# Designs tried in a protein design run: peptides against a protein of PDB entry 6DSZ. Part 39

Target 1, 361 residues: chain A of PDB entry 6DSZ
Amino acid sequence: NYVVTAQKPTAVNGCVTGHFTSAEDLNLLIAKNTRLEIYVVTAEGLRPVKEVGMYGKIAVMELFRPKGESKDLLFILTAKYNACILEYKQSGESIDIITRAHGNVQDRIGRPSETGIIGIIDPECRMIGLRLYDGLFKVIPLDRDNKELKAFNIRLEELHVIDVKFLYGCQAPTICFVYQDPQGRHVKTYEVSLREKEFNKGPWKQENVEAEASMVIAVPEPFGGAIIIGQESITYHNGDKYLAIAPPIIKQSTIVCHNRVDPNGSRYLLGDMEGRLFMLLLEKEEQMDGTVTLKDLRVELLGETSIAECLTYLDNGVVFVGSRLGDSQLVKLNVDSNEQGSYVVAMETFTNLGPIVDMCV

## One batch from the design tools (peptide; made by RFdiffusion4, then SolubleMPNN)

Design b1_p10_5_s2 (from b1_p10_5 with P1A E6Q)
Fold by OpenDDE base, seed 5:
Structure b1_p10_5_s2 (fold): chain B 361 residues (1-361), chain A 10 residues (1-10)
Amino acid sequence: as target 1 above (361 residues)
Amino acid sequence: APSAIQVPPP
């Protein structure tokens, strides 16, 4: 009897950093297919705390902190549309992952989007938004006492959403999205009315963006607005200010992931399909009235890593590079370059053994 | 040095 020890999945398909185990602990959470790995970030490196088996492939994994919570909660959506909100609870030596809420958000009718599942959380924790199907935006209201995740759909006129985020600093929950129509790619905003279960006109739009615009980054205050990443250009828009850059270095490979470094949205890590790691910088201009405006955008090449599926800045210039195609890495960002001009040093490498072919015997 | 790599303090 060969006990084929089912090899654990090693390919990373999501990662997030926050305060999940406690208010004080910095955590790295890693999604590997159906497995969730929870680490504490320490001065000595990653300390494993818990590994959790999920009832499906993790498609969305986001930390959020509702008003009055001392630590982050975890939203997970599986590829089979099972949604849950998880809480970490430690009682002495007993570590439990508690399901605060759950639900299945699958629709009987709808075309699954070719760009896959998108899940986003309103920065004020008013709702979760899901793009699961073309022409639909699903809303899960976040109610503190509701153990059952109930969702409703709002019709999107825009059938081909490429990416979507909630904006910061909006009176009502406001989405910003890139979509494609026969005329090209565009950016639009909508306010989401929970009361009326409809979209209202958002604060701004940008028609005819770059044809390969693929990613939306919501920028926190004081800047607000969004960054739109394309193949050739990076643009910023907040309804008042528009800035665009076209650095030649980003044309070489498609940017596929991002992560915010600074809480105020001054810096973002960008990863491309060649494993190049960039820093996007938002340069400030202080106005005479004390207002802060965006002066310029700049991109700097930091170095090369494994091809990132996801990036997350930890602390002290340490970045986790979650890779699906290669080995995941912990890397250090340095102020000074090495002899090769790289600012990136690999600290630890996590071997990716590739997809486990589940041979159904 | 790219001004980018000043690590935010913990």
Scores: peptide ipSAE 0.021, ipTM 0.645, DockQ to the pose 0.157
Fold by OpenDDE base, seed 1:
Structure b1_p10_5_s2 (fold): chain B 361 residues (1-361), chain A 10 residues (1-10)
Amino acid sequence: as target 1 above (361 residues)
Amino acid sequence: APSAIQVPPP
């Protein structure tokens, strides 16, 4: 009897940091195909807490904290459109992952979008947004007592959405998205009416952004607005302020992932297709009235890592580099460069054994 | 409700 020990997946396809196990614990959650790994971040490194098998490939994994929750909840969407909201519950030594809500959000009719599944959560936890199909934006209202995830669709006039995020600091839930039409790529905003189940005009738009604009980053207060990342340029817009940079160093390889470092949105990690790690810095200017505005954008090369599928800042300059193509890493960001001019030091490397051959026997 | 999670057997 060859016990084929089913080799656990090692390729990382998502990661998120937050307070999932408790209000006090900092957690790293790692998606590896159908598996979710939960760690506590400690001074000694990552402490494993639980591994969870999911009924499908994890396509979206986001932490969020509804009003009146003491810790974060986890939203997961699978590649087969099974959605759930998960809660961590510990009772002594017993650890349970509880499904708070679930549902299937698949539509019978729709063209699956070429840029894949996008799932986003409103920063005020009013709704989940899903871009699954061209010309549709799916909304899941967040209700604390609802065990069944019910969704509705809003029609998008913009058929080819590249990326979408919810903005911060908006009275109504507001999305910002990059879309493509025959004239090029553009940025637009919409307010989402839960009551009327429609889009209203958003606060701003930017026509004719860079042709390869691929990512939207929602910037928290005090800056607000969004960052748009392209192949050659990085732009900021908040309705009142527009700023663009075109640092030559980003032209060498496509930026493919990002993660916010500071809660106030002053710094972001960027990873490219060559495994280069960058810091994007938002320089502030304080006005005489106490208003904070964006003065400048700067990009710095930190060093080289494994090719990131996802990045997440933990604490104390420690970053998890989730890799699908190579080994995942814990890296330390240093203030001073090494002899090679790198600010990145590998602390730990997690061997990627390559594609899981699902031998379905 | 069916758990969307296969809790590994204890």
Scores: peptide ipSAE 0.009, ipTM 0.430, DockQ to the pose 0.015
Fold by OpenDDE base, seed 2:
Structure b1_p10_5_s2 (fold): chain B 361 residues (1-361), chain A 10 residues (1-10)
Amino acid sequence: as target 1 above (361 residues)
Amino acid sequence: APSAIQVPPP
C-alpha cells in the first residue's frame, strides 16, 4: 500500500489583500486550487496564519467589508458553483474560519461561459454579481442576517461578455462590461435594480473599442469610470472624459492581470504573458472648482517577474506575484533602477511543483 | 497607511 502523500498544490490561481484576520492586520490570501492560505504581512515578511481546505477549486476569491463590519469578509465561489462568505475569528490562540453564509448558485439551464467564471462585488457591498452562463447575470444580494446565499438571474442581452466590474460612486449598483458581438467589442454599463430584478440603462457606453479589449478595471473616486485594457491600447472612460494610449511596449505580450496600488486609483500594476511587470499611472489635474479630472495615462516597464496569474500590492513597494505557470514571488519595487534598468528585485521565491495531476488511482 | 513608495519615480 503506497501511501502517496498527496503533495499540496503550489500553483497559484488567485490572491487578494485586505484586513481579514483583524481591522489592523494586513493579510495576503492565496488560492492554490482547493487550498486557501492566509498570511499576515509583516515587516519581516509573510507570516502564515492558517491553511484552509475548500470543498472545490477556488474560482472566485474576493474580500469585502459590509457597513458595520470591523474587518473584511471573504467571498469564495468554487468551480462547482458552491458559494460561501467566510469570517475569521480568533479567541486567544484558537483560530476559526466561520461560514457566515453559503449556497450553491448552479443553474439547471444555461451554457457555461467559455471565458470561465467571473465574480465581482459592488464597492458599497449591496450585491455580488456572477457571470457564470452566457446571457445571464446572477445577483446575490448582500444581507447581514442571511445565512443562505440566495441568488437570482437577470437576462443579459449581450451573450459574449469578456469581463465585467462594478463601478464606484454609483447611486445604484452599476456594472461595466466588455462584450463581443458580430460588429466587434464594445463597452456598456447597466444599473442593477435589486427591487425589480432587472437592468436599467447605465450612465454611459462606448461602442467599437479595440478588438482585443479583454479587461475592465473599475476606477475609484475621485476619477471614477473604468479602464479598458486591450492588446494595443489602454483606454479610460467615465462618461464625460475619454482618454486612450497605445504604448508600443504593451503590444509585445498580452496583459493578463492587474492590481490597484493606490486606494484613489492613481496607479495599477499590470502583468503580461512574458512576466513583464508594468505600472499604469493616472495623472490627475485639479480644476479650479476642486474637481479632479484625468490629465494623462502612462505605462512604465518596471521589470520582469514570474508570469503572473494574479498580482497583489502589499505595502512599502512589496508585491506578491502569484504564478500558475512558474514560481510565485515576493518582489520589491525600487524608486531607482538597477544597472539593467529594472525597478524589480526578487525578495522571495515560492517553488511551483506544477499542476497537481489528479492521478485517480 | 501603505507608504506611498512612488515607483517608478513620478
Scores: peptide ipSAE 0.007, ipTM 0.563, DockQ to the pose 0.609
Fold by OpenDDE base, seed 3:
Structure b1_p10_5_s2 (fold): chain B 361 residues (1-361), chain A 10 residues (1-10)
Amino acid sequence: as target 1 above (361 residues)
Amino acid sequence: APSAIQVPPP
């Protein structure tokens, strides 16, 4: 009996960095279809810790740390709407992945959104938000002792949401989203009331943004607000300040992914459809009252990688480039350019063997 | 803190 070892999936469809194994360990988590790979980031490279099989394709994978937890928890949503919260537990040499909570969040009635599943977590860990269906926003309240993930829907008037995030520094959980209507694309905010199970008016809106505005980045304090990325422009808005740039270099290819480098939101990696890697920089201005405001935005080309499906900054200028179409990479960012003018050096390459054709045996 | 690799150079 040749056990044809079914080839493991190699195409990456998600990656995240955090402290999942312990408070001190830096982890890289990689989603490859139905598989989750867990690594510890070391000075010598990636050390494999555990591989976990999921009961479906991973659609959302996010780390979060509720108040009073010593390490991050993992939220996973599958393409079939199975949700779970996972915890890493080690006892000596025994490693267990514990399901703290689970649930199915599928609705009987709803049109699945054309832009796919979006899952977001409130920075203060009050709730999980899900955009699964047009005209609905699903909320999962986060409770420490609840083993059952219970959800409710709030109706959205905006039927065509492109991207959505929770904002930082808000008294109530507040979403910021790009949506499309017959007049174009717009940005809006809503406060989410857990008590009343409704939306309240958010702090700001911006009508008639760039026609190809596709991504929202929530910016941490002290800046706050959001970055909106389009085909031709990058804009910042926080309710009080608006800033826009239109660097010609981003018009050459569509930006498709991003990752925050600094905890304070001063730098972001951007990846485009040609595998170009950029740094987005937020320049600070310190006011006389000690407040920090955004002075300027700039974009700089770092170099070229595999076409990123996802990016995650690890440490010491090392970046994991998760690729669906090409080989995934560990790359080093350097202060000085090479002879070709690139600041990016490939450290390790992970061969992508392409789509696993499910040979139904 | 992740190392302050100033990329690109200042």
Scores: peptide ipSAE 0.024, ipTM 0.648, DockQ to the pose 0.648

Design b1_p10_5_s3 (from b1_p10_5, 4 letters changed)
Fold by OpenDDE base, seed 1:
Structure b1_p10_5_s3 (fold): chain B 361 residues (1-361), chain A 10 residues (1-10)
Amino acid sequence: as target 1 above (361 residues)
Amino acid sequence: SASSIQVPPP
């Protein structure tokens, strides 16, 4: 009897940082296919807390804190459209992952989008948004008093959405998305009416962005608005302010992931297909009225890592580099460069053993 | 058909 010890997945396909185990703990959550790994971030490194088996490949993993919750909840969507909301509960030494909600959000009719599943949460926790199919945006209202979260679809006129996020600081839940039509790629915003179950006109739009614009970053207050990442350019727009940069260094390889470093949106990590790690900096200008506006955008090359599938800033200049193609890493960002001009030092490397050959015997 | 996410009974 060869006990084929089912090798645990090592390829990372998602990561998120937040306060899942407690209000005080900083957690790193790592998605490895069907496995969720939960760590506490400590001064000594990552402390493993729990591993959870999921009923499918994790496609979306987002932390969110509804009003009146002391810690974050976890939203997971699988590639087979199984959704759940999870809570961490510790009772002495007993650790339980509680399912607050679960269901299947698959539609009977729809073309699965070529850019895959997108799941987003409104910063004010009013709803979850899902782009699963072309020409549809699924809304899951987040109501604390409801024992049943009734999802609905809103029709999108824009059939080919590339990426979508909820904006910050909006009176109504507002999405910002990049879409493609026969004329090129564009950015548009919509307000989401929960009452009428429709889109209203959003605060702004920008037609004819870069042809390879692929990512939307929602920027928190005080800046607000969004960053659009392309192949050759990075643009900011908030309705009133537009700024674009085209740093030559980003043309060498496609940026594929990003993560916010500062809570106020002043800095973002960017990772490309060659494992280069960048810092995107938003330079502020304080107006005489106390308003903060974007003065400039800057990109700095920090160094090289494993090819990131996902990035997450932890604390104290420590970054987790989640890799699907290579070894995942904990890296330190230094203020001063080394002799090679790198600001990145590998602290720990997590061996990727490659694709799990599910030998279903 | 509206997809729903059910909150398990306590």
Scores: peptide ipSAE 0.076, ipTM 0.785, DockQ to the pose 0.013
Fold by OpenDDE base, seed 3:
Structure b1_p10_5_s3 (fold): chain B 361 residues (1-361), chain A 10 residues (1-10)
Amino acid sequence: as target 1 above (361 residues)
Amino acid sequence: SASSIQVPPP
């Protein structure tokens, strides 16, 4: 019996960094179709810890730390709407992935959204938000004492949501989203009432943004607010301050992914469809009252990588470039450019063998 | 339809 070892998937469709194995360990988690790979980030590179098979293609993978947890938990949603919350547990040399919660969040009625599944977690871990269907926002309350997480839908008037995030520093959970209507693309905010199970008016909106506005980045305190990324422009808004830049270099190719570098939201990595890697910088201004405001936005070209499906900053200027179309990479960001003007050096390359045709035998 | 996520019994 030739056990044809079914080739493992090599195309990356998601990656996240956090503290999943312990409070002290830095982890890289990689989604490859139905597989989750867990690594510890070390000075010597990536140490493999565990590989986990999922009951479907991973569509959402997010780390979050509820109040009173010592380490991050993992939320996974599959393309068939199977949700779980996972915990890492080590007992001596024995490593277990514990299911803290599981269920199916599929609705009987709804049009699946053209932009696919979006899953987001409130920064204060009050809820998970899911955009699965047009005109619906699903809420999963995160209650520590509840044996059953009861999801509910809120009707969204905006049928064509492009991207959505939870904002930071909000008294109530607040979403910010880009949507399209017949007049163009717009940005809006809503507060989410867990008690009333409805949307309240959010703190701000911006009508008639760039026609190709495609991504929302929620910015942590002290800046707060959101960054909106388009084809031609990058904009910041927090309700009080608006700032826009249109650097010519971003017009050459569409930005498709981003990742926060600094915990305070001062820097972000951006990847485009040509494999160009950028740094987005938020310049601070300290006011006389001790408040920090955004002074300016700047974009710098760092260099070229494989075409990123996802990016994650690890530590010490090391970045994981998760690629679906090409080889995934570990790259080093340098302070000084090489002779070619690149700040990016490839450290390790992970060969992508292409789509595994699941031969159902 | 109440979509629910269940916590497995210990």
Scores: peptide ipSAE 0.239, ipTM 0.858, DockQ to the pose 0.013
Fold by OpenDDE base, seed 5:
Structure b1_p10_5_s3 (fold): chain B 361 residues (1-361), chain A 10 residues (1-10)
Amino acid sequence: as target 1 above (361 residues)
Amino acid sequence: SASSIQVPPP
């Protein structure tokens, strides 16, 4: 009896950083198909804490901190629409992952979107938003006092949503999304009414963005608004200020992932399909009244890594590069470039053994 | 159809 030790999945399909194990610990969470790996980030590197088997391929993994929680909770959605909210609990040496909530959010009617599952959380933790099907936006209200989180659908007139995020600093939960119609790609905003279970008109829209606009980044205060990433251009809009750049360097390969470096949204990491790592910088202008406005956008090439499926800034210039196609890496960002002009140094590499072909014998 | 996420019974 050859016990074929089923090789653990090594391809990374998601990563997130936050405070999941405690308020003080910095964690890296890595999704590898059906497996969640939890690490503590230390000065010596990544310390493994727990591995969790999930009841399906992880499609969404987001940390969020409801008002009055001391640490982050974890939202997971699987490719089969199993949703859960998880809490880490340690009691002495016993480590438990507690399910705070669970359910299946699949609809009986709907066309699964070709761009896959999108899951987002309102920055104020008022709701979870899910784009699962074309022409539908699912809302899961985050009510603390409710033992049953009743999801509902709102109809989207925009059938082909490319990407969607919740905006920061909005009185009501507000989504910003890129969509495609026969006239091209556009950006629109909607306020989400929990009371009426409908969309209201959002604060702004931008018609006829770049044809290959693929990503929305919600920008925190003081800037607010969103960044729209295309193949040729990066644009910022907050309803009042518009800025666009078209740096030639980003035209060489499609940007496929991003991560915020600074809590105030002054810098973002960008990864492309060639494994190039960029820094997007938001330059500030201080007004005479003490208000901070966005003056300019700049992109800098940092160096090359494995092709990122996901990026997450840890601390002290350390970045985790989660790769599906290649080896995942821990990299250090340096202030000074090496002889090749790279600011990136590989610290650790995690071998990707590829998909295990389950040969059904 | 309202999908629900349930808190597991204690």
Scores: peptide ipSAE 0.084, ipTM 0.799, DockQ to the pose 0.012
Fold by OpenDDE base, seed 4:
Structure b1_p10_5_s3 (fold): chain B 361 residues (1-361), chain A 10 residues (1-10)
Amino acid sequence: as target 1 above (361 residues)
Amino acid sequence: SASSIQVPPP
């Protein structure tokens, strides 16, 4: 019996950073198909802590901190609709990943969305939202007092949702999404009523966005609102302020991933299909009343990396570039450019050995 | 159909 030691997956399909192992530790969590890798970010690089096998391909991986938790919890959803909430516990040298909650969120009725699974968490940790099927939005209420998290579906009239996020700074949980209809692509918002289990009218909408608008970024306070990324344009909207840019440099290749650099949403990393790394900058204007508004949007080319499936800003200008098609990288962002005009220096490269063909023998 | 996520018993 040759136990073919199945080669560990190397292609990255998701990454997230936060405080999962402790309140003080900065962690990088990497999804590689069915494998979760947990690292501590140190001045010397990535220290491996634990690897976890999941019951299927990881489709969603998000860190969140419910009130009264000292550290982040991890939400995972698999491609087979297995959901779990995980907690890291260390007791001396023993490291345990505790399942706080688990279940299957598959519906018996629904067309699986062609754009795949989307999972999002409300910034105030009131709920998890899932777009699994066309015309449905699943809500998982996050209640501490409940031993059972009862998910429910809300009907979504917009059948072709491209991307969706929860907004920041909303009294009620509010989603912002890009959808397509016969007239083009549009942005809409809905408030989610946990009580009535329905959508209420959201604070704003934007009809007729760019035809290839593909990503929503929820912007934290003080700006609030959302960034919509297309092929040709980047737009900001918060209900009161609208701003659009069309920098020629982004037309060369489609932006496919993003990550927030600053906690206040002043900067975002953008990665395109050619492995170009950009910084999106939100310039602030302080009003006489002390309100902060968006003055301008700017995009700067930082350099080239592996083609990112996901990006995660760690600390001190260090970025993890998770790649599915190429080698993942740890890169440094420098203040000064090199002789080639690049601000990016590769610190470490993680060889991608390609897709694991599960040879079911 | 209500899908539920169960909290494992301690």
Scores: peptide ipSAE 0.217, ipTM 0.847, DockQ to the pose 0.013

